Peptides against a protein of PDB entry 3T7K. Designs and how they scored, part 20

Target 1, 248 residues: chain A of PDB entry 3T7K
Amino acid sequence: KAEKILARFNELPNYDLKAVCTGCFHDGFNEVDIEILNQLGIKIFDNIKETDKLNCIFAPKILRTEKFLKSLSFEPLKFALKPEFIIDLLKQIHSKKDKLSQININLFDYEINGINESIISKTKLPTKVFERANIRCINLVNDIPGGVDTIGSVLKAHGIEKINVLRSKKCTFEDIIPNDVSKQENGGIFKYVLIVTKASQVKKFTKLINDRDKNETILIVEWNWCVESIFHLNVDFTSKKNVLYQKK

## One batch from the design tools (peptide; made by RFdiffusion4, then SolubleMPNN)

Design b1_p10_2_s4 (from b1_p10_2, 5 letters changed)
Fold by OpenDDE base, seed 3:
Structure b1_p10_2_s4 (fold): chain B 248 residues (1-248), chain A 10 residues (1-10)
Amino acid sequence: as target 1 above (248 residues)
Amino acid sequence: SDSELDPENI
């Protein structure tokens, strides 16, 4: 069926998109439209897998979803596009009125606001955002909204190798892991990095660490600190936004 | 509501 629909075009573009969707296309696509998109070099996946070499995300705007946050870890993210690209493309293809010899839809007209060339360029770097920030091992409280698996999966996609889940009520100092990073020349390594949800956890962990390892560097942040770092593909250690405790 | 259409925001 798709071939018959596309036969009216003399030339077909190859968009070379391997994409996931978030905040759009909840009902999916019918079989014919999937076939059409595939013939145009657009493949949509349900889930993110490294083996699929994903290079694109469809979303109406910047979203705080697992898929969107992980898309910024693609190698590279080539395109972040509004769903209107697919909608307009399929509308043009299904239109019987237009004796169009060619598909006249440019993907550059459908960029998501706020995902600029500076962000896209950072996805071409050989390192991940938290790797560049010398954050390899973190402590994550078990009562984090969104769940430790989802949050942990996003953090791992962005270069955190080890996530230690802390049972906030029961944990001791011995349960807290250090950020095991070899001293690189440019300094600024925090020995203890923690993501917490409550002021009571800040008080608890600062006490535990300072009582047992008094002179060590500590960074305690909210999840929002990680989100902002991901959206910028840069960790700003000068910012106090979403930092609950810092000891240099 | 439009909020019900958005996947889980984390």
Scores: peptide ipSAE 0.303, ipTM 0.743, DockQ to the pose 0.167
Fold by OpenDDE base, seed 1:
Structure b1_p10_2_s4 (fold): chain B 248 residues (1-248), chain A 10 residues (1-10)
Amino acid sequence: as target 1 above (248 residues)
Amino acid sequence: SDSELDPENI
């Protein structure tokens, strides 16, 4: 069916999109539209897998979803597009009235607001955002909203290698892992990095660390610190936003 | 700011 619909065009674009969707297309696509999109080089996947070499996300706006946050780790993210791209494309293809010899839809007209070329360009860097920030090993409290698996999966996509889950009520100093990074001479490496949810956890962990490992560097942040770092593809250590405790 | 808690928001 798709071939017959597309046969009216003399030339078909190849968009070369390997995409996931978030906050849109909850009902999916019909079989004919999937076939049409495939003929145009648009493949939509249900889940993110590294093997699929994903390069695109569809979303109505910047979202704090697992898929959206992980899309900023694509190598590279080529396009972050509004769902209207697919909608308008399919409308043009199904339109019988337009004796259009060519599909006339420009990807750049459908960019997600706030995902600019500066963000896209950073996805071409050989390193991940937390890797560039010398954050390799973190401690994550077990009561984190969204769950440790989802949050941990996003953090790993962005270059955190090891996530230690802390049982906040029962944990001791021995349960806290150091951020095992090579001593770079340039200041800004934290020996202990923790993501916490409550002020009581800040008090607990700062006491445990300072009592046992005096004079070590500590960074305690909210999850929002990680989200902001991901959305900017940069860690700003000068910002106090979402930083609960810092010892240099 | 309508933080519509999209159930998928983390």
Scores: peptide ipSAE 0.298, ipTM 0.740, DockQ to the pose 0.219
Fold by OpenDDE base, seed 4:
Structure b1_p10_2_s4 (fold): chain B 248 residues (1-248), chain A 10 residues (1-10)
Amino acid sequence: as target 1 above (248 residues)
Amino acid sequence: SDSELDPENI
């Protein structure tokens, strides 16, 4: 069926998209439209797997979803596109009225607002955002909204190698892992990095660390600090936004 | 809130 529909075009573009969707296409696509998209070099996946070499995200805007946040870790993210790209593409293809010899849809007309070339260029870097920030090992409280698995998966996608889940009420100093990174000359390295949800956790962890390891550097942040770092593909250590405690 | 658009917001 798809072949018969596409036979009306003299030339078919190859978009070379390996994509996931978030905040759009909840009902998926019918088999014919999937096949049409596949013939145009557009493959849509249900889940993110590194083996699929994903290069595209479909979303109506910048979203705080696992898929969207992880898409910024693609190697590279080539395109962040509005769902209207697919909608308009399929409309043109299914149109019987248009004696269109060619599909006239440009990917660049459908870019997600706020995902600019500066962001795309950073996805071409050989390092991940937290790797560049010298954040390798973090402590994550077990009561984080979204759950430790989802949050942890996003953090790992962005270069955090080790996530230590802290049982906030039961943990001791010995449960807190250091951020074991080699001293680089040009970067602030925090020995202890923690993502927390509550002011009581800040008080607890700062006390535990300062009582046992008084001279060490500490960074305690909210999840929003990580989100902003991901959306910018840069860690701004000058900003105090979403930083709950910092000791240099 | 942005949470209204996608239940997967974190």
Scores: peptide ipSAE 0.288, ipTM 0.742, DockQ to the pose 0.221
Fold by OpenDDE base, seed 5:
Structure b1_p10_2_s4 (fold): chain B 248 residues (1-248), chain A 10 residues (1-10)
Amino acid sequence: as target 1 above (248 residues)
Amino acid sequence: SDSELDPENI
């Protein structure tokens, strides 16, 4: 059926999109539209898998979803597009009125606001955002909203190698892992990096660390610090936003 | 509601 619909076009674009969707297309696509999209080089996946070599996300705007946050870790993220791209594309293809010899839809007209070339360019870097920030091992409290698995998977996608889940009520100093990074010249390395949810955790962990490993560098942040770092694909260590405790 | 179908915000 798709072939018959597309046969009216003299030339078909190949968009070369391997995409996931978030905040759109909840009902998916019908079989014919999937076939159409596939013939146009648009493949939509239900889930993010590294093997799929995803390069695109569809979303109405910047979202704080697992898929959106992980899409910024694609290698590269080529396009972050509004769902209207697909909608308009399918509308044009299904249109009986226009003897369109060609599909005239430009991907660049459908960019998600706030995902600019500066962000896209950073996804071409050989390193991940937290890797560049010398954050390899983090401590994550077990009561994090969204759950440690989801949060942890996002962090791993962005270059965190080791996530240590802290049982906030029962943890001791020995449960806290150091951020074991080789001292790169010129990078401020925090020996202890923690993501916490509560001021009581800040007090607890700062005490535990300072009592046992005095004068070490500590960074305690909210999850929002990670989110902002991901959205910018840059860690700003000068910012105090979402930083709960910092000892240099 | 349309909000229930939205992916979980984290």
Scores: peptide ipSAE 0.306, ipTM 0.743, DockQ to the pose 0.151

Design b1_p10_3_s1 (from b1_p10_3, 3 letters changed)
Fold by OpenDDE base, seed 4:
Structure b1_p10_3_s1 (fold): chain B 248 residues (1-248), chain A 10 residues (1-10)
Amino acid sequence: as target 1 above (248 residues)
Amino acid sequence: SNIDKELPDV
C-alpha cells in the first residue's frame, strides 16, 4: 500500500533519521505510515538503545523526559525536530490534489526551539557533558522523584560511570563514594558529588563528609542542576543555580 | 501506554 502511495513521486528524499518520539505520537503510527516513513529513511523506535545508533528526537518542545534528555547524548544528535515535520510530510504524501513530483519539506524548518547548532555541535564531541566536567562517580539519594533507575540511566548516558544510591536515612560516611577522577590541571574536581532532594540531606551529608574528610571538595546539587547541564551540554561551575552546597 | 513522563521539577 505504501509503495502505491509513494509511486506518484518521481523522487523520494532519504532523510536518514533514526528517531525516538517524546511528548508526541502517543497513539503511534499505522502500519502504512510507518512503511511510508521507512521508505523515506525515517525509522522510529519505541525505546532508546545504543545499538540502534539513534540520531533524531521528535518532540513539540524541550522536555524533561528520559527520552529527550538521553537524545542529547546521541553520537551525534543530528536533528531535534517538531512532530509537525512528520505530520506535514504525511499530509503531503496522502494529498490527492497536488501532482507533486517532489516532497517539499525541509528538516531545518522544524527544529525544536532552543536546540540550536551550538547544542548539536556539542553532541559531536568525543566526550559526554559530565565526563568533560570531571564527574565520573556520583551519589544519588534513593528518594529522588522519577526514581534512581531513570535518573541514573540519564546520567550514565551523559558520561557518569558510577552511580551510588544512598539510603538517605541510614547511610553513613562510608556509604558515600568519592568521585575518582585523576586531577586534570585545568578543572576543579570535586571529590564528592551528590544529588539530593531535601535541605536535611544537605545538612546530613555535609556534616558526614566535613567531619571525616574536612579538606575535601564537595558538590551537592539538585536534579535540576543536571538537567540544565544536559540542556546546555555544558556544566557551568560559576553558576549557583540548583547548587545546594559547594566547597572548593 | 508508556507515556514518557516528564521527570519532576523538584
Scores: peptide ipSAE 0.394, ipTM 0.877, DockQ to the pose 0.771
Fold by OpenDDE base, seed 5:
Structure b1_p10_3_s1 (fold): chain B 248 residues (1-248), chain A 10 residues (1-10)
Amino acid sequence: as target 1 above (248 residues)
Amino acid sequence: SNIDKELPDV
């Protein structure tokens, strides 16, 4: 059926998209449309798997979804597109009116606002955002909204190798892991990096660390610090936004 | 429903 629909076009584009969707296409696509998209080099996957070599995200806007955040870790993310790309494409293909010899949909017209070339270019870097920031090992409180698995999965996608889950009520200093990064000459490395949810946790962990490992560098942030870092594909250590405690 | 939930802003 898809072949018959596409046969009216003299030339078919190959968009070479391996995509996931977030915040759109909740009901998926019908069999014909998925076949059409496949013939146009658009493959839509339900979930992110490294093996699929995903290069595209469909979303109406920048979202704080697991998929959207992880899409910024694609190698590279080639396109972040509005769902209207697919909608308009399928509309053009299903249109009975014009014997369009060609599909005239430019994917560049459908870029998600705020995902610009600067962001896309950073996804081509050989390192992940937290890797570049010398954050390898973090401590994550177990009561984080969204759950440690989801949050941890996003963080790992962005170059955090080790996530230590802290039992916020029961943890001791010995439960806190150092950010074991070889001192690079030019990078401010925090020995202890923690993601917390409450001011009481800041007080607890700062005390535990300062009492046992005096004068060490500490970074305690909110989840939003990570999100902002991901959205910019850059860690701004000069910013105090979403930083709960910092000791250099 | 493949509704990807936005992660909390906490």
Scores: peptide ipSAE 0.398, ipTM 0.879, DockQ to the pose 0.839
Fold by OpenDDE base, seed 1:
Structure b1_p10_3_s1 (fold): chain B 248 residues (1-248), chain A 10 residues (1-10)
Amino acid sequence: as target 1 above (248 residues)
Amino acid sequence: SNIDKELPDV
């Protein structure tokens, strides 16, 4: 059925998109439209898997969803597009009136606001955002909204290798793991990195660390610090935004 | 349909 619909075009584009969707297309696509998209080199996946070599995300705007945050870890993210790209494409293909010899849809007209070429270019870097920031091992409180599995999965996609989950009420100093990075001479390595949700946790962890390891560097942040770092694909250690405690 | 929920700001 799709072949018959597409036969009216003399030339078909190959978009070479391997995409996930977030905040759009909740009802999915019908079989004919999936086949049409596949013939145009557009493959939509339900979930993110590393083996699929995903290069695209569809979303109406920047979102704080697991899929959106992980899409910025694609190698590279080629396109971050509004769902209107698919809508307009399918509309043009189903239109009987236009004796269009060619499909005239430009991907660049459908870019998600705030995902510019500067962000896209950073996804071509050989390192992940937290790797570049010398953050390899973190401590995460067990009561984080969204859950430790989802948050941990996003953080791992962006280069954090080890996530230590802290039981905030019962943990001791011995439960806190150091950020095991080689001492590079260039400043900005924190021995202890923690993601917390409450001021009481900041007080607890700062006391535990400073009582036992008085001269060590500490970074305590909220989840929004990670989100902002992901959205910019850069960690700004000069910013105090979303930093709850810092000791250099 | 697994509606991807936005992770809370809190």
Scores: peptide ipSAE 0.395, ipTM 0.876, DockQ to the pose 0.746
Fold by OpenDDE base, seed 3:
Structure b1_p10_3_s1 (fold): chain B 248 residues (1-248), chain A 10 residues (1-10)
Amino acid sequence: as target 1 above (248 residues)
Amino acid sequence: SNIDKELPDV
């Protein structure tokens, strides 16, 4: 059926998109539209897998979803597109009125606002954002909204190797892991990095660390610090935004 | 369909 629909076009573009969707297309696509998209070099996946070599995301805007945050870890992310690209494409293809010899839809017209060339270029770097920031091991409180598995998965996609989950009410100093990074010449490395949800946790962990390891560097942040770092594909250590405690 | 939820603004 797809072949018959596409037969009216003399030439078909190959968009070479391997994509996931977030905040759009909740009902999915019918079989015919999937076949049409596949013939145009557009393959949509339900979930992110590294083996699929995903290069595209469809979303109406920048979102704080697992899929959107992970898409910024693609190698590279080639395109971040609005769902209107697919809508307009399928609409043009299903239109019986236009004796269109060609599909005249440019994917560059459908870029998500705020995902610019500077962001896209950073996805071509050989390192991940937290790797570049010398953050390898973090401590994460177990009561974080969104769950430790989801948040942990996003952080790992962006170069955090080890996530230690802290039982916030029961943890001791011995439960806190150091950020094991070799001292490179130029970098302020934080020995302890923690993601917390409450001011009481800041007080607790600051006390535990300072009582046992008084002279060490500490970074305590909110989840929003990680999100902003991902959205910019850069860690700004000069910013105090979403930083709850910092000791250099 | 697993609606991909936005992670909370904590």
Scores: peptide ipSAE 0.395, ipTM 0.878, DockQ to the pose 0.785

Design b1_p10_3_s2 (from b1_p10_3, 3 letters changed)
Fold by OpenDDE base, seed 5:
Structure b1_p10_3_s2 (fold): chain B 248 residues (1-248), chain A 10 residues (1-10)
Amino acid sequence: as target 1 above (248 residues)
Amino acid sequence: SNIDVELPDV
């Protein structure tokens, strides 16, 4: 059925998109439309799997969803597009009025606001954002909203190798893992990196660390620090935004 | 409904 619909076009584009959707297309696509999209080189996946070699995300805007955050870890993310791309494409294809010999939809017209070439270019880097920031091992409190699995999965997608989940009420100093990075010449390494939710946790962990491992470097941040770092694909250590405690 | 939930700010 899709072939018959597309047969009216002399030339079909191949968009070469392997995409996930977030904040749009909740009801999915009908069988005909998914076939049409597939013939145009647009494959939409329900979930992110590394094996699928995803290169695109559809979203109405920058979102704090797991999918959106993980899409910025694609290798590379080629396109971050508004759902209107698909909508307009399908409208053009289903249009009976226009004897269109060609599909005239440009991907670049549908870029998500705030995901510019500077962001896209950083997804081509051989390293992940937290890897570049010398953050390999983190401590994550177990009471983090969104859950440690989801948050941890996002962080891992962005180059954090080890996530230590801290039982905030029961943890001792021995439960806190160091950020075991070899001294790379080019940046301040925090020995202890923690993501926390409460000021009481800051007080607890700073005390535990300072009492047992005096003069070590500590970074305690909110989840928003990670999110902003992901959205920019850069860690700004000069910013105090979402930093709860820092000891250099 | 695969409503992708936005991860909370806190």
Scores: peptide ipSAE 0.390, ipTM 0.871, DockQ to the pose 0.828
Fold by OpenDDE base, seed 1:
Structure b1_p10_3_s2 (fold): chain B 248 residues (1-248), chain A 10 residues (1-10)
Amino acid sequence: as target 1 above (248 residues)
Amino acid sequence: SNIDVELPDV
């Protein structure tokens, strides 16, 4: 059926998209439209797997979803597109009125607002955002909204190798792991990195660390610090936004 | 339908 619909075009584009969707297309696509998209080099996946070599995200805007946050870790993310790209493409293909010899839809007209070429270019870097920031091992409180598995999965996609889950009520100093990064001569490495949810946790962990390891560097942040770092594909250590405690 | 929930702004 798709072949018959596409036979009216003399030339078909190959978009070479391997995509996931977030905040759109909740009902999926019908079989004919999936086949049409496949013939145009557009493959949509339900879930993110590294083996699929995903290069595209469909979303109406920047979202704080697991899929959107992980899409910024694609190698590279080639396109971040509004769902209107697919909608307009399928409308043009199903239109009987247009004696169009060619499909005339430009991917660049459908870019998600706030995902510019500066962000896209950073996804071509050989390192992940937290790797570039010398953050390899973190401590994460067990009561984080969204759950440690989801949050941890996003952080790992962006270069965190080890996530230590802290039982905030019962943890001691011995439960806190150091950020095991080789001392590069350029002094921007925090020995202890923690993601917390409450001011009481800041007080607790700051006390535990300072009482046992008084001269060490500490970074305590909110989840929003990680989100902002991901959205910019850059860690700004000069910003105090979403930083709860910092000791250099 | 795996509704992708936005991770909370806490």
Scores: peptide ipSAE 0.396, ipTM 0.878, DockQ to the pose 0.804
Fold by OpenDDE base, seed 2:
Structure b1_p10_3_s2 (fold): chain B 248 residues (1-248), chain A 10 residues (1-10)
Amino acid sequence: as target 1 above (248 residues)
Amino acid sequence: SNIDVELPDV
């Protein structure tokens, strides 16, 4: 059926998209439309797997979903596109009107606002955003909204190797892991990096660390600090936004 | 339906 529909076109584009969707297409696609998209080099996956070599995200805008945040870790992310690309494409293909010799849809017309070439270019870097920031091991409080598994999975996709989950009410100093990074010449390494949800946790962890490991560097941030770092594919250590405590 | 939930801001 898809072949018969596409036979009306003399030439078919190959978009070379391996995509996931977020905030759109919840009902999926019918079998014919999936086959049409496949013939155009557009493959949509339900979930992110590293083996699939995903290079595209469909979303109506920048979203704080697991899929969107992880899409910025693709190697590279080639395109971040609005769902209207697929909608308009399928609409043109299903249109019974005249001898359209070619599909005339430009991917660049459907870019997600705020995901520009500067962001896309950073996905071509050999390192991940937190790797570039010398953040390898972090401490995450167990009461984090969204859950430690989801949050931890996003952070790992962006170069954090070890997520230590802290039981905020019961944890001691011995439960806090150091950010074990070799001293690189060109940037402040924080020995302790923590993601917390409450001011009481800041007070607790700063006391525990300062009492037991005097004069060490500490970074305590909100989840939003990580999100902003991901959206920019850059950690800005000059910003105090979403930083709850910093000791250099 | 994998409802992609936005992760909370807080």
Scores: peptide ipSAE 0.390, ipTM 0.869, DockQ to the pose 0.806
Fold by OpenDDE base, seed 3:
Structure b1_p10_3_s2 (fold): chain B 248 residues (1-248), chain A 10 residues (1-10)
Amino acid sequence: as target 1 above (248 residues)
Amino acid sequence: SNIDVELPDV
């Protein structure tokens, strides 16, 4: 069926997209449309796997989904596209009216608002956003909304090597891991990095650290600090937004 | 189809 539909075109584009979808296409695609997309070099995957070498995301806008956040870690993310790209493409292909010798759809017309070339270019960097920020080991409270596995998976995709889960009510100083980063000459490294959900946790962890490891550098942030860092593919240490405690 | 849920702000 797909071959018969595509046979009307003299030339077919190869878009070379390996994509996931988020916030769109909940009902999936029919078998014919999947085959059409495959013949155009568009492969849509249900889940993110590193082995698939994903380079694209479909979403209506910037979203705080696991898939969207992880898509910014693709190497590179080539395209972040609105679902209208697929919708318009399939509409054009299924249209009987136009003796279209060619498919005339430009990928750049379907970019997600706020994902510009500056963001895309940063996905070509050899390092991840938290790696560039000298954050390799973090402490994460066990009561974080969204769950430690999901949050941890997003953080790992962005260059955090080790995630230590803290039992917020029962943890001691010995349960807190240092951010073991070799002193690069050019940046303030925080010895302790923590993601917390409550002001009571800030008070607890600051006390535990300051009582046992005096004068060390501490960064305590909300999850939103990580999200903003991911969306910008840059950590802004000058911003106090979503920073609960900082000691340099 | 797992509806992708946005991670909460809290």
Scores: peptide ipSAE 0.395, ipTM 0.876, DockQ to the pose 0.761

